Peptides against a protein of PDB entry 4A54. Designs and how they scored, part 104

Target 1, 94 residues: chain A of PDB entry 4A54
Amino acid sequence: MSVADFYGSNVEVLLNNDSKARGVITNFDSSNSILQLRLANDSTKSIVTKDIKDLRILPKNEIMPKNGTKSPSTNSTKLKSAETYSSKNKWSMD

## One batch from the design tools (peptide; made by RFdiffusion4, then SolubleMPNN)

Design b2_p30_5_s2
Fold by OpenDDE base, seed 3:
Structure b2_p30_5_s2 (fold): chain B 94 residues (1-94), chain A 30 residues (1-30)
Amino acid sequence: as target 1 above (94 residues)
Amino acid sequence: SAEKKREEAEKRKKEEEEKKEKEEKLKELE
């Protein structure tokens, strides 16, 4: 099982500083051990795996709480791989 | 049917185990 098998999974990450991040796994940089999440605001957050204290996979039906909008039915918008990657991955190696 | 409830419970258990395995694999990311 590769990290790519988890792309599109919605996760809650607890960091060593007790901060939390929620997002969809869009990429993993194995060379730098960096997990990339797409957040509810369509921004990306990069997390170094060594800074991860705990990780939980959210059910597909758990809608990421967008501030203020009713949880759009998590239509499993199949994060079409194309749209997930269309956010300029800083680490898109040419 | 009691059988359908058992089958659904077994399916749910398997889905939960698969989820836990996935969570463990994600925690092991180096």
Scores: peptide ipSAE 0.274, ipTM 0.716, DockQ to the pose 0.028
Fold by OpenDDE base, seed 1:
Structure b2_p30_5_s2 (fold): chain B 94 residues (1-94), chain A 30 residues (1-30)
Amino acid sequence: as target 1 above (94 residues)
Amino acid sequence: SAEKKREEAEKRKKEEEEKKEKEEKLKELE
């Protein structure tokens, strides 16, 4: 089996500094021993394999927390259409 | 019913072992 068999897998990497990275494996550079992850923000992180303390495969159904782009609450300012009640006063000329 | 539960538990155990083996191989970068 090669690292290529895991391309597209979502993984959690524990680094030697006890920091964690989560992402999808996009590439592995065997020559430089660099694992490339695509993060939830679509950025790419390169990790030197010697800095990896532990690695686990995440279930496919674990939705990486989408950074909740706060959809700007479009305050639908209900522009109260000033219904200009054109009171057509029908002047009944009687 | 009890037999189906055992079979499902065994299947789950096998899937977990296979996952663990894949994680180990990925950690070894082989």
Scores: peptide ipSAE 0.268, ipTM 0.711, DockQ to the pose 0.019
Fold by OpenDDE base, seed 2:
Structure b2_p30_5_s2 (fold): chain B 94 residues (1-94), chain A 30 residues (1-30)
Amino acid sequence: as target 1 above (94 residues)
Amino acid sequence: SAEKKREEAEKRKKEEEEKKEKEEKLKELE
């Protein structure tokens, strides 16, 4: 089993400074001991393996919090049907 | 059924053990 067998896995990395990173494993540089993660914002983060305190594999159903690309607000322009009920003022001409 | 609850608990335990083994193997490759 190689690190390449985990490519495409979603992981949470706990660093020695107690910071956390979540991403998909995209690459591992064995020569420099660098793990590359693709983050939720489609950026890449390089982590030196010596800085890793702990690592866990996330289940496939755990949607990385994509920075909310606002789903294009379907401006459901609720066509306010301006039912302008023209109140026909019955002008009673007396 | 009590049997279905045991089967679900065993499945969860096996999935957690497999996950832990994969995490350990990933740490050993560093």
Scores: peptide ipSAE 0.269, ipTM 0.720, DockQ to the pose 0.021
Fold by OpenDDE base, seed 4:
Structure b2_p30_5_s2 (fold): chain B 94 residues (1-94), chain A 30 residues (1-30)
Amino acid sequence: as target 1 above (94 residues)
Amino acid sequence: SAEKKREEAEKRKKEEEEKKEKEEKLKELE
């Protein structure tokens, strides 16, 4: 079972700083251990997996409060081509 | 039907178990 099996799943992530994020899993960078979530406002949040304290999969019927955009109906698993967000290593560890 | 309620309860348990297994596997992705 790969992280790809969870793409399109709605999740709640509890971070080590006790902050919470809710979003749909859109990508996982295994090399950098970064989970990408699409939030309700269609923004993306990248989370380092080591910063995850807990993770819950939300039921498919929990509509994230999108301010305006229709939750894609269950049937169209048209995984829009993951725009290859170019792995610009913005995380230059210095 | 009592049978339909049992089948729905069993389906719900199986979905919840599959969900927990998926959550555990996502946590192991460190």
Scores: peptide ipSAE 0.276, ipTM 0.724, DockQ to the pose 0.027

Design b2_p30_5_s3
Fold by OpenDDE base, seed 3:
Structure b2_p30_5_s3 (fold): chain B 94 residues (1-94), chain A 30 residues (1-30)
Amino acid sequence: as target 1 above (94 residues)
Amino acid sequence: SAKEKAEKAKEEKKKKEKEKKELEEKKKKE
């Protein structure tokens, strides 16, 4: 699986500083190991992959938290096991 | 300078266009 397979996917990125970022994967710079996310406010955030602790793919129907709405405690609908891609998965761009 | 920012933005666009073309060419070989 290449990083390109995840382009357009909505993801939650957990950083090493325990901060979270949510957005759509728009680009990956393999040379610099930089993941680009488009955030809910249409801004872009660049994240160095070394700073990523964990990444989960969000289901297409998961409403990107708009600023200020606490994600409603959506009842534990069995979100199918969000495939946690640990940073150990060498995202090889072919 | 404003010129240097504009040149960096053009170079970044060219890099993205090359990467997109390379991705499209790889998709044709699979």
Scores: peptide ipSAE 0.038, ipTM 0.437, DockQ to the pose 0.034
Fold by OpenDDE base, seed 1:
Structure b2_p30_5_s3 (fold): chain B 94 residues (1-94), chain A 30 residues (1-30)
Amino acid sequence: as target 1 above (94 residues)
Amino acid sequence: SAKEKAEKAKEEKKKKEKEKKELEEKKKKE
């Protein structure tokens, strides 16, 4: 699976320093391995994927900050619930 | 936050530097 498959998904990122960030995936820089999140305050946080300990996709029913950017109708591949995605093993950089 | 703007600006600089280096490497292989 590519990181692009998760664009517009609400995620919780656990960092190696045990800090947590929650936000919507807005971009991924494959060349630099940088994940961009939009936070609840509409700020953007860039995270180097090497600093990610764990990433989980949050269910859609959790309070998405309603900023009305049209979720691109990416085909509902049933992203099953609480799948923890390790940045190291499951994100194809292709 | 001023810190967040500074970090974003550093990241954008690193992105441009890598893109430039990759373009230079592609041009050397042609």
Scores: peptide ipSAE 0.065, ipTM 0.505, DockQ to the pose 0.038
Fold by OpenDDE base, seed 2:
Structure b2_p30_5_s3 (fold): chain B 94 residues (1-94), chain A 30 residues (1-30)
Amino acid sequence: as target 1 above (94 residues)
Amino acid sequence: SAKEKAEKAKEEKKKKEKEKKELEEKKKKE
């Protein structure tokens, strides 16, 4: 699975400093390994993937109030809500 | 250190600028 498979998904990111961020994945810079999240306040947060300890996909029913931006109906592939993705293994851009 | 904060802020600006440029380049290819 590529990071692109998670675009438009609500995620909770646990950072190495034990801080948490919740938002929608809007972009990923593969060259710099930067994940962009849109937060509930429509602000953007850029996170370096090396600083991610853990990432979980939130179920659609926990849709953070999308201020007006129509989430593209990305066919949310049934990513089982329980799949904790460790940053190291699953985003191996080979 | 004030230097370390300034360097982090410069690095964060540079990262955001690259990300903006990549988004703009993707929009030009559509």
Scores: peptide ipSAE 0.074, ipTM 0.521, DockQ to the pose 0.028
Fold by OpenDDE base, seed 5:
Structure b2_p30_5_s3 (fold): chain B 94 residues (1-94), chain A 30 residues (1-30)
Amino acid sequence: as target 1 above (94 residues)
Amino acid sequence: SAKEKAEKAKEEKKKKEKEKKELEEKKKKE
């Protein structure tokens, strides 16, 4: 499974500093291990994959929270297919 | 500090240059 398979997916990225970013995956720089997200304000955020603690794919119907709104603690509804992708070296772009 | 601004500006330039290089490399692989 390549990072390219997730292009256009809405994701929540948990960083090592416990900050969260939500956005659509627009690009991945394999050479620099940088994930690019388009945020709700149409700004682009680039995140170094080594700084990612956790990544979850959001369902298509989940409205991207605008920057600054406390994402309500949506109860952990076990969305069955929340594949948690750990950024540890498994994103081999063949 | 002025040093921190200069370092951020260098990092941002390096980031833009890498993004440009990646876009060119993608265009070469098509």
Scores: peptide ipSAE 0.074, ipTM 0.499, DockQ to the pose 0.025

Design b2_p30_6_s1 (from b2_p30_6, 20 letters changed)
Fold by OpenDDE base, seed 4:
Structure b2_p30_6_s1 (fold): chain B 94 residues (1-94), chain A 30 residues (1-30)
Amino acid sequence: as target 1 above (94 residues)
Amino acid sequence: KKKKKKKLKKLKKKSKKKVKKFEVKITYSK
């Protein structure tokens, strides 16, 4: 499973400094290990993955920032809501 | 009194060293 499989997903990122960011995954720079989020104000926030403490996918029914960017129809694999995807190992680009 | 103040300073310094500085690049679409 690649980071690309989560493009368009709304996520909450908990950083190692205990700050939180919420946004839609728009890009991942594999070379620099940078996750790009689009925030509610249409700004983009680039987060270094090593600085991520925790990342959770938010359910689609939570208030997406209003700007109607077409969520690509990601197949509804029932990702069980509670699995804290520890950012370290699951984003192996094999 | 002086010994307690030294221990507290050492604990604060150790806690501050564990905060890895985060580089967050925020790009605003104009």
Scores: peptide ipSAE 0.095, ipTM 0.480, DockQ to the pose 0.012
Fold by OpenDDE base, seed 1:
Structure b2_p30_6_s1 (fold): chain B 94 residues (1-94), chain A 30 residues (1-30)
Amino acid sequence: as target 1 above (94 residues)
Amino acid sequence: KKKKKKKLKKLKKKSKKKVKKFEVKITYSK
């Protein structure tokens, strides 16, 4: 499972400084371990993965601001809501 | 007076090293 599999997903990122960022994953720089989020104000926020304490995927039914970029209809595998994927293990590019 | 200044400099240097500067680059998509 690559970070690319979550492109276009809404996420809430809890940072090590206890700040939160919410946005859509738009890119991941594997070389620098930087996650790029598009925020609700159409700004992009780059987050160093080392500064991520926790990351949760938000369910699609939470009100995305309506900017109509067609999320490709990848099949709704019901990722059960509860698995807080600890950022440490999932970003291993094997 | 000189001994107190040395302790304060060491504390400031240790505090600055522990602040992992979280550098967030915000880029606006035009």
Scores: peptide ipSAE 0.093, ipTM 0.473, DockQ to the pose 0.010
Fold by OpenDDE base, seed 5:
Structure b2_p30_6_s1 (fold): chain B 94 residues (1-94), chain A 30 residues (1-30)
Amino acid sequence: as target 1 above (94 residues)
Amino acid sequence: KKKKKKKLKKLKKKSKKKVKKFEVKITYSK
């Protein structure tokens, strides 16, 4: 398992100075041991891995866009209440 | 007594871990 396996993952990095950084892993410089994060403001933050105290992968909130798939308007076809015509069988006693 | 006091001062100076300034390079996308 390499750092590259986590490219595109949203992470929270806790630094040795107790500061936190959140962003998407965009790159890792193996030669310099630098982790690159894209932040929410589209800026890039380079972090030296030796200065990382902890790193957690944030769940992809698949904010599944609620595709407002318009619930197909269930055309409530008004199931015309089958008026159970209770055919009162008038038993004609003849 | 004087020799013990000099040894303790040298140990306190080595325990100042230089807080390596975390060099964070922030690059703004233009």
Scores: peptide ipSAE 0.096, ipTM 0.461, DockQ to the pose 0.006
Fold by OpenDDE base, seed 3:
Structure b2_p30_6_s1 (fold): chain B 94 residues (1-94), chain A 30 residues (1-30)
Amino acid sequence: as target 1 above (94 residues)
Amino acid sequence: KKKKKKKLKKLKKKSKKKVKKFEVKITYSK
């Protein structure tokens, strides 16, 4: 499972400084370990992954910023809502 | 008077060390 599998997903990122960012994953720079989020104001926020304390995928029914890009119909694998993918290890860049 | 100034400097130094520096770049779409 790669970070690319979550492109277009709405996420909430908790940073190590206890600040929060919410946005859609638009890109991941593997070389620099930088996650890019599109925010509700159509700005792009780049976050260094080492500064991420926690990341949760938001359910599609939560207020997505209404930019009308067709959410790709990713098959609703019922990823149980509550499992905080807190394990740093799941984004193994194989 | 000098002892109070040393305690305040130590508290300010401890507070500054707890701020983990994070790097965030924000770009606005034109």
Scores: peptide ipSAE 0.097, ipTM 0.474, DockQ to the pose 0.011

Design b2_p30_6_s2 (from b2_p30_6, 16 letters changed)
Fold by OpenDDE base, seed 1:
Structure b2_p30_6_s2 (fold): chain B 94 residues (1-94), chain A 30 residues (1-30)
Amino acid sequence: as target 1 above (94 residues)
Amino acid sequence: EKEKKKKLKKLKKKSKKKVKKFKVEIEYLS
């Protein structure tokens, strides 16, 4: 699974400074570890992954305020229930 | 002063580990 698989997904990013950003993943720079989000105001925010405390995928039904820009119809792959990937460190190496 | 430097080094190491984990998670999620 690559970050590219989540392009077009709405996400909420909790930063280390306890600020939140919500937007659509538009790009990920693996070299610099920078996540790019398109915000509701159509601006782009670049977030360094080191500054991310938590990230959750928002379900499509959570109406980000529809400012009218046609979200490209990313095929509704039903991402099942946004399980809050709680940072449970359980890398269970089974 | 030496103790502050050790704490800073530990913080940097933890930060690097978080970045690696996040990168792997994002790469895994990708």
Scores: peptide ipSAE 0.110, ipTM 0.525, DockQ to the pose 0.014; fails the geometry check
Fold by OpenDDE base, seed 5:
Structure b2_p30_6_s2 (fold): chain B 94 residues (1-94), chain A 30 residues (1-30)
Amino acid sequence: as target 1 above (94 residues)
Amino acid sequence: EKEKKKKLKKLKKKSKKKVKKFKVEIEYLS
């Protein structure tokens, strides 16, 4: 699982200085270990991952003030719960 | 000079630990 899997997710980042940043993950620079957030004011903030104390994903229902940028409908690929298709092999002996 | 090297090693270890934690948290949250 890569940070790219969280692109478009709303997150709250707690920094080592105890400041918080909230925004949408737009990019991750793996070379420099920099997380890019789009903030509510449509500005971008680059955060060095070493400066992150904690990170939480915000539920979609937390109305971050919708500034009108259409959150790309992350197609909730319904993680189809692996319904154990118990294929009952009904061996009908006819 | 040796003390500065020890402090630098500790900082590097803390940084590596934080990066690992971040990765694990991302993996856990996914």
Scores: peptide ipSAE 0.101, ipTM 0.545, DockQ to the pose 0.011; fails the geometry check
Fold by OpenDDE base, seed 3:
Order: C-alpha cells, then sequence, then structure tokens
Structure b2_p30_6_s2 (fold): chain B 94 residues (1-94), chain A 30 residues (1-30)
C-alpha cells in the first residue's frame, strides 16, 4: 500500500511537538518525505514525516465542520462491471 | 570535528528508523 492510496482521506496528524493538524492528504513528496495537507481554511500545510508522532484516518462521517467547501463530488465512476465477455473459445477442430 | 560527524550519523540513523516504522505502520493499517 502506498501513501497515494490515502489521497483525499481526512487525517489527524499528531506531531512530535504534541501539536495536531487535521486535513486532507493532497500530496506526498517521497524524495523529501513531506506530507501535504489541505486544512479546513483551504490553506496547505507541509509536514515532514519525521516530525509525525502519530497519524489516524478520520471516518468520513466525522463532519469536519464543513466550512462550505463542497466535498469534491466523488464522481462515483460507476465501476462498470467489466462484463467478462466470455470469449467463446471456438475450438476450431482443424 | 569527529564529534559533529558522530552526531550526524546518529541523526541519520534515527531518521531512517522513523521512516521504516512509518512504512510498517501504513502496511499494518492496510
Amino acid sequence: as target 1 above (94 residues)
Amino acid sequence: EKEKKKKLKKLKKKSKKKVKKFKVEIEYLS
């Protein structure tokens, strides 16, 4: 599992200085080990992963006080069930 | 000068250990 799998997740980050930050994971710089969070005020915070003491994913139902930023409509890309076209292997018996 | 080099090596080792722990924790949460 990569950090990219958590993009768009609401998280609470506890830092080594016992401060907390809450926001949505927007990016991870693997080269510099920097986690980028979008905060409730739409500002971005960059956190060096070495300064993270603990990180928890917040459940979607925790209404972070929506200041009215419309949750990006998860366009439910209808995973069109790949109809397994059973390619009838016509075994041509030549 | 030798003491500064030892401190830097210890800091690098601690940093590597924290990164490994974070990866393991992410893997465990999966």
Scores: peptide ipSAE 0.081, ipTM 0.505, DockQ to the pose 0.011
Fold by OpenDDE base, seed 2:
Parts: structure tokens; sequence; C-alpha cells
Structure b2_p30_6_s2 (fold): chain B 94 residues (1-94), chain A 30 residues (1-30)
């Protein structure tokens, strides 16, 4: 699973300064560790990943301004809304 | 006062650990 798998997903980012940003993941710069979000006002915000305290994926039904790009119906594995993606990567090494 | 300082240090340490884990996960996912 790569960050690219979350492109087009609506997310809420909590920063280390306790500020929040909501937007659609449009890009991730691996070289600079920068996450790019498109905000509700169609502006773009770049966030350094080291400044991210928490990130959650928002359910599709939360009316963030869906700019009509057909989010490919990636099978919404019910990522339970509130759980930090950190906890559910149970890589079951079986 | 010493106990408040100890609790604050623990909170900062937990926060730093979470940030590090998240950073590693994002970097690994890239």
Amino acid sequence: as target 1 above (94 residues)
Amino acid sequence: EKEKKKKLKKLKKKSKKKVKKFKVEIEYLS
C-alpha cells in the first residue's frame, strides 16, 4: 500500500501546532516528504509530513466539496473513520 | 510542580513517538 493509493481521498490532517487542514490528497513528494492537499476553495496546501501529528481519511459521504472528479470507487474498505491509519496496518505476517 | 513537569515530558515523548511512527509510515508508503 502506497500513499498513491490514497490519491483522491478526502483527509483531515492534524498538524503538530494543533491546526487542522482538510482536503483531497493530490500528490506526495517523497524526496521532500511533502503531502499536497487540494482544499475546499480549490487552493493547494503543501504540508511537510514531519509536521503531521495525525491524519484520518474522511468518509465519502462527508460533503467536502467533491470537486466532481469521479473518485475511482476504490473498494472502501470500511476504514473506521476515527482510527489513525497507524493502528490498522496490522501487517499480519502470518 | 515536579509531577506536572513529569506528565508534560511523558506527553511530549508520546507525541514525538506518534509523529515518528506516522512519518515512517508515510515515508514507507511513498
Scores: peptide ipSAE 0.102, ipTM 0.549, DockQ to the pose 0.039

Design b2_p30_7_s1
Fold by OpenDDE base, seed 2:
Structure b2_p30_7_s1 (fold): chain B 94 residues (1-94), chain A 30 residues (1-30)
Amino acid sequence: as target 1 above (94 residues)
Amino acid sequence: SEEIEKNLEEIKKRKEEEEKEKKELEEKLK
């Protein structure tokens, strides 16, 4: 599974400072190495990619606070069982 | 970081392509 599959999906970002951010990937600025997330409160958080330790896709059933905004239709690639989803949708910075 | 950036750039590119395709489809439906 490519990291491209994370776009429009709810993701959890683990930062190098061990803080976590959850949101939808809205934009990536390659020139400045900045990932933009829309958070559950509809605010936008910018994260420097160098500060990212781990990135994982959250399963649809994980209650991100559904602010009633239409979940972008995650192209449901039939993600097999929650366990296989977690392992395949983890992107580790090597 | 470089691998993350490359993958995020690929994501962005795919989304831009999908958005273009969607706009083209919307234009054909008008």
Scores: peptide ipSAE 0.145, ipTM 0.633, DockQ to the pose 0.068
Fold by OpenDDE base, seed 5:
Structure b2_p30_7_s1 (fold): chain B 94 residues (1-94), chain A 30 residues (1-30)
Amino acid sequence: as target 1 above (94 residues)
Amino acid sequence: SEEIEKNLEEIKKRKEEEEKEKKELEEKLK
């Protein structure tokens, strides 16, 4: 599974010390081998990739405890298809 | 792990290519 599949997804990182971190991958520094995660509290955590034992995608239904930052509900504003009300120009010929 | 690093580098490359392709498409639409 390519890590490409992990960007924008919630992931669980298992470290070599058996600790776990959960968050969204926000950045990867290839030069320094550092993975950056955004945590549930909107803080960022940097993890050295050499310390990672395993990385998995979390199911979308795993409720990361939303600390009260409402993920902006992407109000899928249903783009109400602007029904172009064709204004029937009723030309009344008198 | 080296495998994780390789995969993350490939993602970064794909995202850069996708962003370039989007910009090129946006530039062609102007």
Scores: peptide ipSAE 0.145, ipTM 0.614, DockQ to the pose 0.157
Fold by OpenDDE base, seed 1:
Structure b2_p30_7_s1 (fold): chain B 94 residues (1-94), chain A 30 residues (1-30)
Amino acid sequence: as target 1 above (94 residues)
Amino acid sequence: SEEIEKNLEEIKKRKEEEEKEKKELEEKLK
């Protein structure tokens, strides 16, 4: 799975310290190796990529309806069961 | 991970392309 598949989707980032962050990828600074997420409260969080253990796409049902912008419905390929979805949409950085 | 960074750079490129397309569309709609 390419990280490009996460574009426009809500993601869960698992950090090396086992903490989690959820948001939309808004920017990546390649020079500083910093991933920027937009959080549910419209704030931004910057994460150093070296601190990322795992990245996964959140199921659409878990996408907290941010008030206005429908994330573009990429074609509903039948996301099979939430369990298989989680496993398939996980990018392990190890 | 270098692979992650490469893929994130690709996301950035796609975003920039999408923003260009939106801007071009907005200009056509004016």
Scores: peptide ipSAE 0.144, ipTM 0.636, DockQ to the pose 0.067
Fold by OpenDDE base, seed 3:
Order: structure tokens, then sequence, then C-alpha cells
Structure b2_p30_7_s1 (fold): chain B 94 residues (1-94), chain A 30 residues (1-30)
């Protein structure tokens, strides 16, 4: 898979110095190993690929559905053991 | 660089699988 497949994608780049950059991939120079990002302020940042520790694609709609992982509240319905109240029918034989 | 390409490939694969599962579910609901 080439970096060209991600042209126009919004990405987060983690650098070896633990700094992060976010932007749209606008160009990749394979000869010089340089990735170009357009940042939110419309500036361009050039990053040498050897300085990249990690790269991830950001979803277009950061509608993070807070998939509220409804932690299944395992309502452990404690099956309240139906205490069979033995209704001892005391038949008083009077 | 190779590790980055591998990570990007895995992300792409996961998105394609998720989109397939959504389409299959939509077809079963018709």
Amino acid sequence: as target 1 above (94 residues)
Amino acid sequence: SEEIEKNLEEIKKRKEEEEKEKKELEEKLK
C-alpha cells in the first residue's frame, strides 16, 4: 500500500520525538522520503518519513459515536432465589 | 516506514470489513 492511497485523507502523525501533527496528506515525495501535510491553519508541514513513529487515518466525521459502550450493565439480576416461603398452612384442627 | 505502511493497510482492511458487515446486516433486514 502506497502513501498515495491516502492522498486527501486526514491523518495523525506521531513523530519519534513524541510530538503529534494532524493534517490532510497533500503530497508524498518518495525520492526524498518527505510527507506533506496541510494543517488546520492552511499551513503546510513537511515531515521526513524516518522521523515518523506512527501514522493513523482519522475518520471524516469524527462523530465519534460515543458508542457508549453501554457496558452491559450486567444487571446481574440476582435471581433472588424465590425463597419458597413454605406457607406452613397450620391447619389448626379445632 | 514499513511499519507505518503495515498499520495503514490494517486500518483499511478493518474499514472494508466493517462496511461489508453493515451491508450484510442491511440486506437481512429487507
Scores: peptide ipSAE 0.102, ipTM 0.517, DockQ to the pose 0.098

Design b2_p30_7_s2
Fold by OpenDDE base, seed 2:
Structure b2_p30_7_s2 (fold): chain B 94 residues (1-94), chain A 30 residues (1-30)
Amino acid sequence: as target 1 above (94 residues)
Amino acid sequence: DEEIKKNLEKLEEEKEKKKKEEEELKKKLE
């Protein structure tokens, strides 16, 4: 499973400083280990993966203001709703 | 953390520079 499989997913990121960010995954920089989120105000937030404590995928029905970007047809890989994914384990680049 | 924000901003600027350089290189190869 690659980070690209989560592009377009709405996520909540818990940072090591206990702050939370919610947004859509738009990009991942593997070289610098940076996750890019588009926030509800259409701004982008870059987050270093080492600063991520926990990441959860939010269900589609949670009202982030859909700016009308066509939800990429995420192939509904039934990502089981409640799985907290530690960014460290799932995106180990071989 | 302002230091993290500043480092991320620099990394985005470097990426944008590399992207422009790649686009210029592609344009020279066409």
Scores: peptide ipSAE 0.028, ipTM 0.489, DockQ to the pose 0.069
Fold by OpenDDE base, seed 3:
Structure b2_p30_7_s2 (fold): chain B 94 residues (1-94), chain A 30 residues (1-30)
Amino acid sequence: as target 1 above (94 residues)
Amino acid sequence: DEEIKKNLEKLEEEKEKKKKEEEELKKKLE
């Protein structure tokens, strides 16, 4: 599976330092292995994939109060709500 | 870790610069 299959998905990222980030996947830089998240305040956070300990995809019904930008119709791959995925194991970095 | 942070900050600045150039180009085409 490509990281692009998850664009527009709400995720919770657990980092190796035990900090958490929540946002929508907006981009992935394969050359630098950087995941970009849009946060609730419309800011962008870049996360190096090596620093990701765990990643959880949030169900679409957990509306983060985003101001009205239409969530791009991500083809709802029915990722089972609450599955924990390691970014290293499921996504091709190519 | 600090070197990676600095490279990420440069990448964001370059993206913001490209976005401004694209908006300026769009304004010239109207």
Scores: peptide ipSAE 0.019, ipTM 0.467, DockQ to the pose 0.059
Fold by OpenDDE base, seed 5:
Structure b2_p30_7_s2 (fold): chain B 94 residues (1-94), chain A 30 residues (1-30)
Amino acid sequence: as target 1 above (94 residues)
Amino acid sequence: DEEIKKNLEKLEEEKEKKKKEEEELKKKLE
C-alpha cells in the first residue's frame, strides 16, 4: 500500500501547533516528506509530515463546506452500481 | 515516513470495515 492509494481522499490534518487543515490529497513527496493538499479555495498547501500530529480520512459524505467554488466535479464516475442486470434468460419453450 | 504510511493503511482498513458494515446493514434492511 502506497500513499498514492489515498490520492483524491478528503482528509483533516492536525498539526503539531494544534492548527487544522482540510483538503484533498493531491500529491506526496516521499523524498522531502511533504504532503500536498488542495484546499476548499482551490489553493494548494504543502505540509511537512513531521509537523503532522494526526491525520484522519473524512468520509465521502462529509460535505466539505463547499464554499461555492464548484470543486471541479471530479466526475465521480458514479460507479454505476453494476446493476447486476439479471439477464432474465427468458427460456422461450416452444 | 513509515509511520504515516502505517497510519494511512490503518485508516483505509477502518474505512473498508465501515463500508462493509454499512453494506451488510443495507442488505438486512431489504
Scores: peptide ipSAE 0.033, ipTM 0.480, DockQ to the pose 0.047
Fold by OpenDDE base, seed 4:
Structure b2_p30_7_s2 (fold): chain B 94 residues (1-94), chain A 30 residues (1-30)
Amino acid sequence: as target 1 above (94 residues)
Amino acid sequence: DEEIKKNLEKLEEEKEKKKKEEEELKKKLE
């Protein structure tokens, strides 16, 4: 499972400084280990993965304001239950 | 070979620009 499988997913990121960010995963830079989120204000936030304490996938029913940009039809892979993906480096670049 | 080098150099410059923009954004959030 790659980070790319979560592109377009709405997430809440808890940072090591106990700050929270919510947004849609738009990109991941594997070389720099940077997660890019699009925030509700259409701004982009880059987060270094090492600074992530916890990340949860938000259920699709949480109405992000549909700004009418066609959400890329991310195939509704059934995001199963709010599994707290502990950001442990299980994205092993094998 | 030169074209590949030039493309790599552009990619590095774009990465460095993005890194600076990120650093500037980080400074604005502090």
Scores: peptide ipSAE 0.051, ipTM 0.497, DockQ to the pose 0.037

